# Peptides against a protein of PDB entry 5D63, part 35

Target 1, 292 residues: chain A of PDB entry 5D63
Amino acid sequence: SLRRGIYHIENAGVPSAIDLKDGSSSDGTPIVGWQFTPDTINWHQLWLAEPIPNVADTFTLCNLFSGTYMDLYNGSSEAGTAVNGWQGTAFTTNPHQLWTIKKSSDGTSYKIQNYGSKTFVDLVNGDSSDGAKIAGWTGTWDEGNPHQKWYFNRMSVSSAEAQAAIARNPHIHGTYRGYILDGEYLVLPNATFTQIWKDSGLPGSKWREQIYDCDDFAIAMKAAVGKWGADSWKANGFAIFCGVMLGVNKAGDAAHAYNFTLTKDHADIVFFEPQNGGYLNDIGYDSYMAFY

## One batch from the design tools (peptide; made by RFdiffusion4, then SolubleMPNN)

Design b1_p11_3_s3 (from b1_p11_3, 6 letters changed)
Fold by OpenDDE base, seed 2:
Structure b1_p11_3_s3 (fold): chain B 292 residues (1-292), chain A 11 residues (1-11)
Amino acid sequence: as target 1 above (292 residues)
Amino acid sequence: PPVSERVLAFM
């Protein structure tokens, strides 16, 4: 079954993603097909899928940017019914905003069925143009029509997945303790992570003994990422991944504080040195503590 | 003491 998480939802037939037009929070804002750029944020095209307790394979889909929810207009079962952004809540009972999401017949893509109408989210005519209509349309689970098939590319990790990635890293001290601060984390591309670092002012910050040293840099980076998240997204229920680690060197006579993020495949961590903006597989320290 | 309780020089 689909896990709770943030997804970039791409059509199985054409290179279009489910896009909330202009990222607008207005009720009735069209959801449309739109081109996307791999390994970028794709601001209006990220959706938080929240599973509904005790309703199998059923979710709300919250647009990260607008904080509004995917909504089938009037819950109508008519083919061509608009799919829009609309205000809502993660655990709504409104069937206009409840979506049963299960694997399609190909076993890779998903279909998105409105819980009430039983119609499917459809890229009308498979139109790859920017602004192409997305609508509710009649269909079946076993139909192979790519207009109704969607790849759910997971852009986030759970706290458990992050923990597992850390545990696989060879630069973890035997005394390591991790402290998980959130449940779900949007994982940023390095380019975005670096831009946040640049915008934080850290590249121009002066190292000063104790008063502004490695721990200050590392915490400042985490704070900058947190602020970026708060300023960028209207949806709730997730964080932006940016960890802080404390590590000790092999000799056991020096310590360092640094950041870390996840690799693109979310399987591993990569260390980030906030004093110079470098990404490293080995920062020269073994972590005995992290919070993220 | 555990590493986390040691006084080490931080860079």
Scores: peptide ipSAE 0.140, ipTM 0.724, DockQ to the pose 0.137
Fold by OpenDDE base, seed 4:
Structure b1_p11_3_s3 (fold): chain B 292 residues (1-292), chain A 11 residues (1-11)
Amino acid sequence: as target 1 above (292 residues)
Amino acid sequence: PPVSERVLAFM
């Protein structure tokens, strides 16, 4: 079954993603096919899938940018019915905004069925052009039509997944204690993470003994990422991944505070030095504490 | 338990 999380939803037939046009929060904003760039944030193309309790395989899909929800216009079962962004809530009872999402017959892609109408989200004519219509369309779960098949590329991790990634890292001290602050985390591409770092002013900040040293840099980066998240996205129920670690060196005579994020495949962590913007597999310290 | 019995210097 599909896990709660943030997804980039890509058509199985053509290189097009489900896009909320202009990221607009207006009711009735078209959801369209649009090109995307791998390993980038793809601002208008991220969707938070929230599972509905006690309704098997059924979700709301909240656009991360606009905070509005995928909505089948009037819940109509007619082929060609528009799919739009519309105001809503994560646990709505409105069947226009409830989507049953299950594996297609190929076992890798998903189909997205409206709970009420039983029609499927369809990239009309498989059109790969920017702005191509996405609509409700008749179909079946076993049909192989790529217009109705979607890859759900996971862009977030749960706190448990982050915890597991940390646990696999060889640079963790035996006394390690982690503190989980949120439940679901959008994982940023390094380019975006670096841009936040640049925009924070940290590249121009001066290290000063105790008054503004490693812990201040690391916490400032965490704060900058948090603010960036709040300022960038209208959806709720997730955080932006940016960890803080305290570590001790092998000799046990020095400590350091630094950041960390997740690798592209979300399986491992990579250390980030907020004093110089570097990414490292080994920062020279073993972490005894983290919060994220 | 603490990492060390002594205060470590943070860089």
Scores: peptide ipSAE 0.139, ipTM 0.718, DockQ to the pose 0.095
Fold by OpenDDE base, seed 5:
Structure b1_p11_3_s3 (fold): chain B 292 residues (1-292), chain A 11 residues (1-11)
Amino acid sequence: as target 1 above (292 residues)
Amino acid sequence: PPVSERVLAFM
């Protein structure tokens, strides 16, 4: 069963992802196949899957960038029916925007079936070109047609997954207390995280004793990421992962405030020093408190 | 006292 989360949805047959054209929030904006770059943000190609309560394996798919929802035009069961972005809500009853998502017969990819029409999201002709049509098309759950099979690359973590990643890190103090602020977190590539840091002005900020020291840098980075999230994405119901930690050194006589994010595989954390923009596996402190 | 209540120098 697919978990709630943010996904990059990639065709199983060709290197094409489900893309909301130009990231437009206009009703009727085409959803198309488009090339993507691994380990990048892929702005128009991120979808928040929200499970519908009491409806098995059924979701809305909200485009993270536009805040609009995947919509089968007029709910038509005709092969070739357009799939578009359209205004909606996460828990809509509109069957045009309800998608049953289950594993395909290959056990790795998923198929995306419209709840009402029972047709499947199809990369028409398996076309790998940018702007290729994505449409509702007749199909079955068990067929092997790669035009209707999609890999769901999870780009987010739940708070529980983040908590688990922190808990197994060797640089966590025995007195550690963590405070979870949100439920689902988009995990940024380091390049994006660094760019936010640069754009925040922190690289030019000067350390000043107590008045602007490590805690100020760490909080400023957290705030910058939060603001970046608010300014970049129109969808709601998720946060951008950026943590703050307070740590103590091995001798127990010095403390530091710093940031952290998750590694690419989401299995561990990496420490980020907002005073210099460095990523470290060991920042020289054991965390006794975090919030994220 | 707990680490969180210690008086430590923050860099």
Scores: peptide ipSAE 0.137, ipTM 0.722, DockQ to the pose 0.133
Fold by OpenDDE base, seed 1:
Structure b1_p11_3_s3 (fold): chain B 292 residues (1-292), chain A 11 residues (1-11)
Amino acid sequence: as target 1 above (292 residues)
Amino acid sequence: PPVSERVLAFM
């Protein structure tokens, strides 16, 4: 079953993603097919899937940028019915905004069925052009029509997944205590993470004994990522992944504060040194505390 | 002192 998370949703037939046109929060904004760039954030093409309690395989889909929800116009079962962004809530009972998402017959892609109409999200004619119509269309779970098959590429991790990634890392002290601050985290590409670091002013910040040293740099980076998240996205119910660690060296005579993020596959952590913007597999310290 | 009570420093 599909996990709660943020997804980039890509058509199985052509290189097109489900896009909210211009990221607009206006009711009735078209959801369309649009080109995308791998390993980038694809601003208007991220969707938070929130599972509905006690309704099997059923979700709302909130556009991360606009904070609006995927909506089948008037809940109509007619083929060609528009799919739009519309105001809503994560746990709505409105069947226009409830989507049953399950594996297709190929076992890799998903189909997205409107809960009420039982029609499927369809890239009309498999059109790969920017702005191509996305509509509700008749179909079945077992047919192989690529217009209705979608890859759900997960762009986020749960707190449990982050915890597991940390636990697998060899640079964790025996006294380690982690503090989880949020439930779901958008994981940024390193390029974006680095850009936030640059924009924060940290590259020009001077290390000063105690008054602005390693802990200040690490906390400033986390604050910068938090602000970037708040300023960039209108959806709620997620955070941007950026951890802070306190570590001790092998000799036990020095301590350091630093950041960390997740690798592209979300299986491991990578350390980030906010004093120089470097990514490291080994920062020379074992973490005894983290918050993220 | 415990690790958590040590002054943090980058070297």
Scores: peptide ipSAE 0.143, ipTM 0.744, DockQ to the pose 0.135

Design b1_p11_3_s4 (from b1_p11_3, 5 letters changed)
Fold by OpenDDE base, seed 4:
Structure b1_p11_3_s4 (fold): chain B 292 residues (1-292), chain A 11 residues (1-11)
Amino acid sequence: as target 1 above (292 residues)
Amino acid sequence: PPVSERVRAFM
């Protein structure tokens, strides 16, 4: 079954993603097909899938940028019914905003069925152009029509997944204690993570003994990412991944505070040095504490 | 060393 998380939703037939036009929060904003750039944020194309308790395989889909929800206009079962962004809540009972999401017959892609109308989210005519219509359309779970098949590329991790990635890393001290602050984390591309670092002013910050040293840099980076998240996205119920670690060197005679994020495949962590903006697989310390 | 001692060694 599809896990709670943030997804980039890509058509199985053409290189087009489900896009909320202009990221607008207005009711009735068209959801359209749009090109995307791999390994970038794709701002208007991220969707938080929230599973509905006690309703199998059924979700709301909240656009991260606008905070509005995928909505089948008037819940109509007519082929060609518009799919739009519309105000809503994560656990709504409005069937216009409830989507049953299950694997297609190919076992890799998903189909997105409106809970009420039983029609499917369809990239009309498989049009790969920017702004192409996405609509509710008649269909079945077993047909092979790529217009109604979607890859759900997960752009977030749960706290448990982050914990597992940390546990696999060889640079963890035997006394390690982790503290989880949130439940679901958008994982940023390094380019975005670096840009936040640059915009924070940290590159121009002066290291000063004790008064503004490694822990201050690391916490300032965490705070900058948090603020960036709050300022960038209207949806709730997720955080932006940026960890803080305290580590000790192998000799046990030096300690350091630093950041970390996740690799692109979400399987591993990579260390980030907020004093210089560098990414490292080995920062020279073993972590005895982290919070993220 | 104890965590408290390691804190004093932060760079």
Scores: peptide ipSAE 0.037, ipTM 0.702, DockQ to the pose 0.144
Fold by OpenDDE base, seed 1:
Structure b1_p11_3_s4 (fold): chain B 292 residues (1-292), chain A 11 residues (1-11)
Amino acid sequence: as target 1 above (292 residues)
Amino acid sequence: PPVSERVRAFM
């Protein structure tokens, strides 16, 4: 079954993603096919899938940018019915905004069925052009029509997945204690993470003994990422991944504070030095405390 | 070392 998370949803037939046009929060904003750039944020094309308790394989899909929800207009079962962004809530009972998402017959892609109408999200005619119509359309779960097949590229991790990634890292002290602050985390590409670091002013910040040293840099980075998240996205129920660690060296006579993020495959952590913006697999310390 | 000692050793 599809996990709760943030997804980039890509058509199985053409290089087009499900896009909320202009990221607008207005009711009735068209959801359209649009080109995307791999390994980037793709601002209007991220969707938070929230599973509905006790309704198998059924979700709301909240556009991360606008905070509005994928909505089948009037819940109509007519082929060609508009799919739009519309105000809603994560656990709505409105069947216009409830989507059953399960694997297609190919075992890799998903189909997105409206809970009420039983029609499927369809990239009309498989049109790869920017602004191509996405609509509800008649279909079946076992059909191979690529217009109705979607890859769900997961852009986030759960707190449990982050915890597991940390646990696999060899640079964790025997006294390690981790503190989880949120439930689901958008994982940024390093380029975006670095840009936030640059925009924070940290590259121009002066190290000063005790008053602005390693812990201040690490906390400032965490705060900058948090603010970036709040300023960038209107959806709720997720955070932006940026961890803080306190570590001790092998000799036990020096300590350091630093950041960490996740690798592209979300399986491992990579350390980030906020004093110079460097990414390292080994920062020279074993973490005895983290919060993220 | 204890956490407090490690904190004092921060660079």
Scores: peptide ipSAE 0.036, ipTM 0.698, DockQ to the pose 0.148
Fold by OpenDDE base, seed 5:
Structure b1_p11_3_s4 (fold): chain B 292 residues (1-292), chain A 11 residues (1-11)
Amino acid sequence: as target 1 above (292 residues)
Amino acid sequence: PPVSERVRAFM
């Protein structure tokens, strides 16, 4: 079954993603097909899938940017019914905003069925143009029609997945203690992570003994990422991944504070030095403490 | 052996 998480939802037939037009929070904002750039944020195209307790394979889909929910207009079962952004809540009982999401017959893509109408989210005519209509349309679970098949590319990790990635890293000290601060984390591409670092002012910050040294840089980076998250996204129930570590060198006579993020495949961590903006597989320290 | 005391001389 589909896990709770943030997804980029891409059509199985054409290079088009499910896009909330202009990222608008207005009720009735069209959800449309739109081009995307791989390995970027794709701001208006991220959806938080929240599983409904005790309703098999059923979710709300919250647009990360607008904080509004995927909504089948009037819950109509007519083919061509608009799919829009609309105000809602994660655990709504409104069938206009409840979506049953299960694997298609190809075993890789998903179909998105409205819980009430039993129609499917459809990229009308498989149109690859920006602004192409996405609508509810008649269909069946076993049909191979790519207009109704969607890849769910997971852009986030659970705290458990992050914990697992840390645990398998070779630069973790035997005395390591980690503290998980949130439940689900949007994982940023390095370019975005770096841009946040640049915008924070850290590149121009002066290292000063004790008063503004490695721990201050590392915490400032985490604070900058947190603020970026709060300022950028209207949805709740997730955080932006940025960890802080304290580490000791092999000789045991020096310590350092630094950041870390996850690799693209979410399987490993990569260290980030907030004093120079560098990414490293080995920062020269073994972590004895982290919070993220 | 495990570190008995954390290093506080941070870089």
Scores: peptide ipSAE 0.041, ipTM 0.686, DockQ to the pose 0.095
Fold by OpenDDE base, seed 3:
Structure b1_p11_3_s4 (fold): chain B 292 residues (1-292), chain A 11 residues (1-11)
Amino acid sequence: as target 1 above (292 residues)
Amino acid sequence: PPVSERVRAFM
């Protein structure tokens, strides 16, 4: 079953993703096929899938950027019915905004069925052009039509998954205590993480003993990422991944504060030095405390 | 309150 999370939803037949046109929050904004760039944020193409309690395999899909929800216009079962962004809530009972999402017959891609109409989200004619129509269309779970098959590329991690990634890292002290602040985290590409760092002013900040040293840099980076998240996205119910760690060196005679994020595959953490913007697999310290 | 030994070692 599909897990709660943030997804980039890509057509199985052509290199096109489900895109909310212009990221607009207006009711009735078209959802369209659009090209995407791998390993980037793809701002208008991220969707938070929220599972509906007690309704098997059924979700709302909230556009991360606009905060609006995928909506089948008038819940119509007619082939070619528009799929749009529309105001809503994560746990709505409106069948226009409820989507049953299950594996297709190929076992890798998913199909997205409207709960009420029983029609499927369809990239009309498999059109790969930017702005191509996405509509509700007649179909079945078993058919292999690639117009109705979608890959759900997970762009986020749960707090449990983040915890597991930390636990696998060899640079964790035996006395480690971790503190989880949120439930679901968008994981940023390093390029975006670095840009936030640059925009924070930290590259020009001067290290000063005690008054503005490693802990101040690390906390400032965490705050910058938090602010970036709040300013960038209208959806709620998730955070941006950026951790703070306190570590001690092997000799036990020096301590350091630093940041960390997750690798592209979400399986491991990578350390980030906010004093110079560097990414390291080994920062020279073993973490005894983290919060994220 | 007193600072921990680890805090004293921060760079």
Scores: peptide ipSAE 0.038, ipTM 0.699, DockQ to the pose 0.104

Design b1_p11_4_s1 (from b1_p11_4, 10 letters changed)
Fold by OpenDDE base, seed 1:
Order: sequence, then structure tokens, then C-alpha cells
Structure b1_p11_4_s1 (fold): chain B 292 residues (1-292), chain A 11 residues (1-11)
Amino acid sequence: as target 1 above (292 residues)
Amino acid sequence: SSLLEAVLKHL
């Protein structure tokens, strides 16, 4: 089953992603096919999939940027029915906004079926042009039509997944205590993480004994990421991944505060030094406390 | 008195 999370949803046939036009929060905003750039944020093309309790394989899809939901116009079963952004809630009972998402016959891509109409999200004619129509269309679960097959590229991690990544890292102290602040985390590319660091003013901040030292830098970075998240996205129910760690060296005679994020595959953590913007696999300390 | 209090001011 598809996990709760944030996805970039890419057509299986052409290099096009499901895009909310202009990221607009207006009801009836077209959802369209649009080009994308790998390993970037793709602002209008991220979707939070929220599973509906007790309804197998069924989700709402919230556009991360607009905070609106994928909506089949009037819930119509007619081929060519518009799919739009529309106001909604994560656990709605409106079948226009409920989507059954399961593996296609190829075992790698997914199909997206409207719960009520039983039609499928279709990139009409497989058109790869920007602004190409996405519509509800007749189909079956087992057919191979790439117009209705989508790769769900996971852009987030659950708190449990982050916890697991931390637990397998060799630079964790035996006394480690982790504190989970949120449930789901958008994981940023390093380039974006670094840009937030730059924009925070931390590169120009001066280390000063106690008054602005390692803990201040680490907390300032987390605060900057949090604010960036709040300012950038209208959807709720997720956070932006940026951890804070306190660590002690092997000798036990020095401690440090620093940040961490996740690797591209989300399987491991990488340490981030907010005093210089460096990414390290080994920062020279074993973490005895983290919050993220 | 804690490890944090003792050493973080130096880093």
C-alpha cells in the first residue's frame, strides 16, 4: 500500500508531472501536466497523500503549495472530466476528492482512481507539453496505458523512518534520547537546505563565547528552516526536515550542537555544521540528544 | 555542571 507522504507524481510514459497550474488556491484551478527538474523542489508539483481510515488504498491528495485538493469535477464518470484543485479537508467524505491509489500491472507505477466515478487520472493523449490536460478517463486496473500510469516519488519521511535512519548511524551515543516533534517531514535537497542557511544570515554570523555559540547556530538553522516551511507552503500536516543534535566526542571532553538532514535515498542521516554550511558523514561527535 | 554546560562554550 502507498504510505502517507509527500510525492512528486510523474507520468510513466513522458517526462511530465502532475502540476497545479500556477500553484493557485482558487477553486477550479486546472491540474495539468508540466515539465519538472529532477532533484529540485518543483513547487507546484508536490502532493500530500493522506490515507483514509478504514477505506482501503484510498487517499486525499493535497497540493503542498496551494493547500487545495485534487478534485474530479462534479465527480463525473465521463471521459475527459476536468481534474482541478479545490478547497477541501484531509479526511473528507466527498467522493470527488477521494482517490484509490494502487500499483498498476507493471508493479512499479501506480494508477489513481476516483473513488466515486471509478475513472482514472489520465494525461490526455500522453501530451508532454506544459499545461497538457489531466482528466478523469475510463480505464481498468490491469491495462498498460501509460497515460494513466504514474510514478510516486516519495519526497518525505515519517518520523519512524527518520528515527530508523538515526538509529543505524554509527555516531550515536549509548545514552541517546531522540525527541520527535512532527509526524511527516519534507526532505530538502542539499542545495535548498544550503540556500535556506544562506538566506538566514548564518554565514555572516560571528561565533561568540556563550552568547552566540554552537547551540545558537544550530537552533537558528532549525528556526530558519521552520520559517521557510511556513512561508512557502499552504498545506498542513507535515514539517520540513531539519534536526538538531547535541553530541559528545569520543574522549568525553568536548560537546557540540549541530544540525542534520537525510541523504537523498532517505536511508541515512548526514550532519550539517551551521557555522560553516558543511555536510559531513562524521562530525566528530556522538549524539546523546536530538530533536527533529 | 552538565557536560553541555562544561564544554559547549568552547565550540
Scores: peptide ipSAE 0.141, ipTM 0.738, DockQ to the pose 0.245
Fold by OpenDDE base, seed 4:
Structure b1_p11_4_s1 (fold): chain B 292 residues (1-292), chain A 11 residues (1-11)
Amino acid sequence: as target 1 above (292 residues)
Amino acid sequence: SSLLEAVLKHL
């Protein structure tokens, strides 16, 4: 079954993703096929899938940027019915915004069926052009039509997954205590993480004994990421991943505060030094505390 | 107290 999370949803037939046109929050904004760039944010193409309690394999899909929901226009079962962004809530009872998402017959892609109409989200004619129509269309779960098959590329991690990634890292002290602040985290590409760091002013900040040292840098980075998240996305129910760690060196005579994020595959953590913007697999310290 | 606060040099 599909897990709660943020997904980039890519067509199985052509290199096109489900895109909310211009990221607009207006009711009736077209959802369209659009090209994407790997290892980038793809701003209008991220969807928070929220599972509906006690309704098997059924979700709302909230556009991360606009905060609006994927909506089948008038819930119509007619082939070619527009799929749009529309205001809603995560646990709505409106069948226009309820989507049953299950594996296709190929076992790797998913199909997205409207709960009410039983039609499927379709990239009309498999058109790979930017702005291509996405519509509700007749179909079945078992047919192989790539116009209705979608890869769900997970762009977020649960707190449990983040915890597991930390636990696998060799640079964790035996006294480690972790504190989880949120439930689901958008994981940023390093390029985006670095850009937030640059925009924070930290590259121009001077290390000063006690008054602005490693803990100040690490907290400032986390604050910058938090603000970036709040300013960038209208959807709720997730955070942006940026951890703070406190660590002790092998000799046990020095301590440091630093940041960390997750690797591209979300399986491991990588350390980030906010004093210089460097990514390291070994920062020279073993973490005894983290919050994220 | 944390290691940073009470014992170790904070870098």
Scores: peptide ipSAE 0.157, ipTM 0.736, DockQ to the pose 0.326
Fold by OpenDDE base, seed 5:
Structure b1_p11_4_s1 (fold): chain B 292 residues (1-292), chain A 11 residues (1-11)
Amino acid sequence: as target 1 above (292 residues)
Amino acid sequence: SSLLEAVLKHL
């Protein structure tokens, strides 16, 4: 079954993603097919899938940027019915905003069925152009029509997945204690993470003994990422991944504070030095404490 | 640990 998380949803037939047009929060904003750039944030194309308790394989889909929800207009079962962004809540009972999401017959892609109408989210005519219509359309779970098949590329990790990534890293001290602050984390591309670092002013910040040293840099980076998240996204129920670590060197005679994020495949962590913006697989310290 | 906190300066 599909896990709770943030997804980039890509058509199985053409390189087009489910896009909320202009990221607008207005009711009735068209959801359309749009091109995307791999390994980028794809701002208007991220969807938080929230599973509905006690309703098998059924979710709301909240656009991360707008905070509005995927909505089948009037819940109509007519082929060609508009799919739009609309105000809603994560655990709504409105069948216009409830989507049953299960694997397609190919075992890799998913189909997205409206709970009420039983029609499927369809990239009309498989049109790969920007702004192509996405609509409710008649279909079946077992048919192979790529217009109704979607790859759900996970852009987030659960706290458990993050914890597991940390646990398998070789640069964790035997005394390590980790503290999980949130439940689901959007994992940023390094380019975005670096841009947040740049925009924070940290590149121009001067290291000063004790008054503005490694812990200040590391905490400032986390604060900058948190603020970026709050300022960038209208959806709730997730955080932006940015950890803080305290570590001790191999000799046991020096300590450091630094950041970390997850690798692209979400399987490992990579260390980030907020004093210079560097990414390292080995920062020269073993972490005895982290919070993220 | 509290011991590490007490003995190590974070740079």
Scores: peptide ipSAE 0.200, ipTM 0.712, DockQ to the pose 0.151
Fold by OpenDDE base, seed 3:
Structure b1_p11_4_s1 (fold): chain B 292 residues (1-292), chain A 11 residues (1-11)
Amino acid sequence: as target 1 above (292 residues)
Amino acid sequence: SSLLEAVLKHL
């Protein structure tokens, strides 16, 4: 089954993603097909899938940017019914905003069926142009129509997945204690993570003994990412991944504070030095504490 | 105190 998480939803037939037009929070804003740039934040194209308790394979889909929900207009079963952004809640009972999401017959892509109408989210005519219509359309679970097949590219990790990535890293001290602050984390591309670092003013900050040293830099980066998240996204129920670590060197005579994020495949962590903006696989310290 | 605690005081 599809896990709770943030997804970039891409058509299986053409290089088009499910896009909330202009990221608008207005009720009735069209959801359309739009091109995307791999390995970047596609601002209007990220969707938080929230599973509905006791309703198998059924979710709400919240647009991260607008905080509105994918909505089948009037819940109509007519082919060509508009799919729009509309105000809602994560655990709504409104069948216009409930989507059953299961694997298609090809075992890789998903189909998205409206819970009430039983029609499917369809990229009309497989149109790859920006602004192409996405609508409810008749279909079946077993047919191979690529207009109704979608890849769910997971852009987030659960706290458990983050914990597992940390546990796999060779630079963790035997005394390590990790503290999980949130449940689901949007994982940023390094380019975006670096941009937040730049915008924070940290590149111009001066290291000063004790008064503004490694811990201050690491905490300032964490705070900058938190603020960026709050300022950038209207949806709730997730955080932006940025960890803080404390580590000790091999000799046991020096300690350091630094940041970390996840690799693109979410399987590993990479260390980030907030004093210079560098990414490292080995920062020269073994972590005895982290919070993220 | 542990060696680790001693190192922490030098951060």
Scores: peptide ipSAE 0.097, ipTM 0.700, DockQ to the pose 0.159

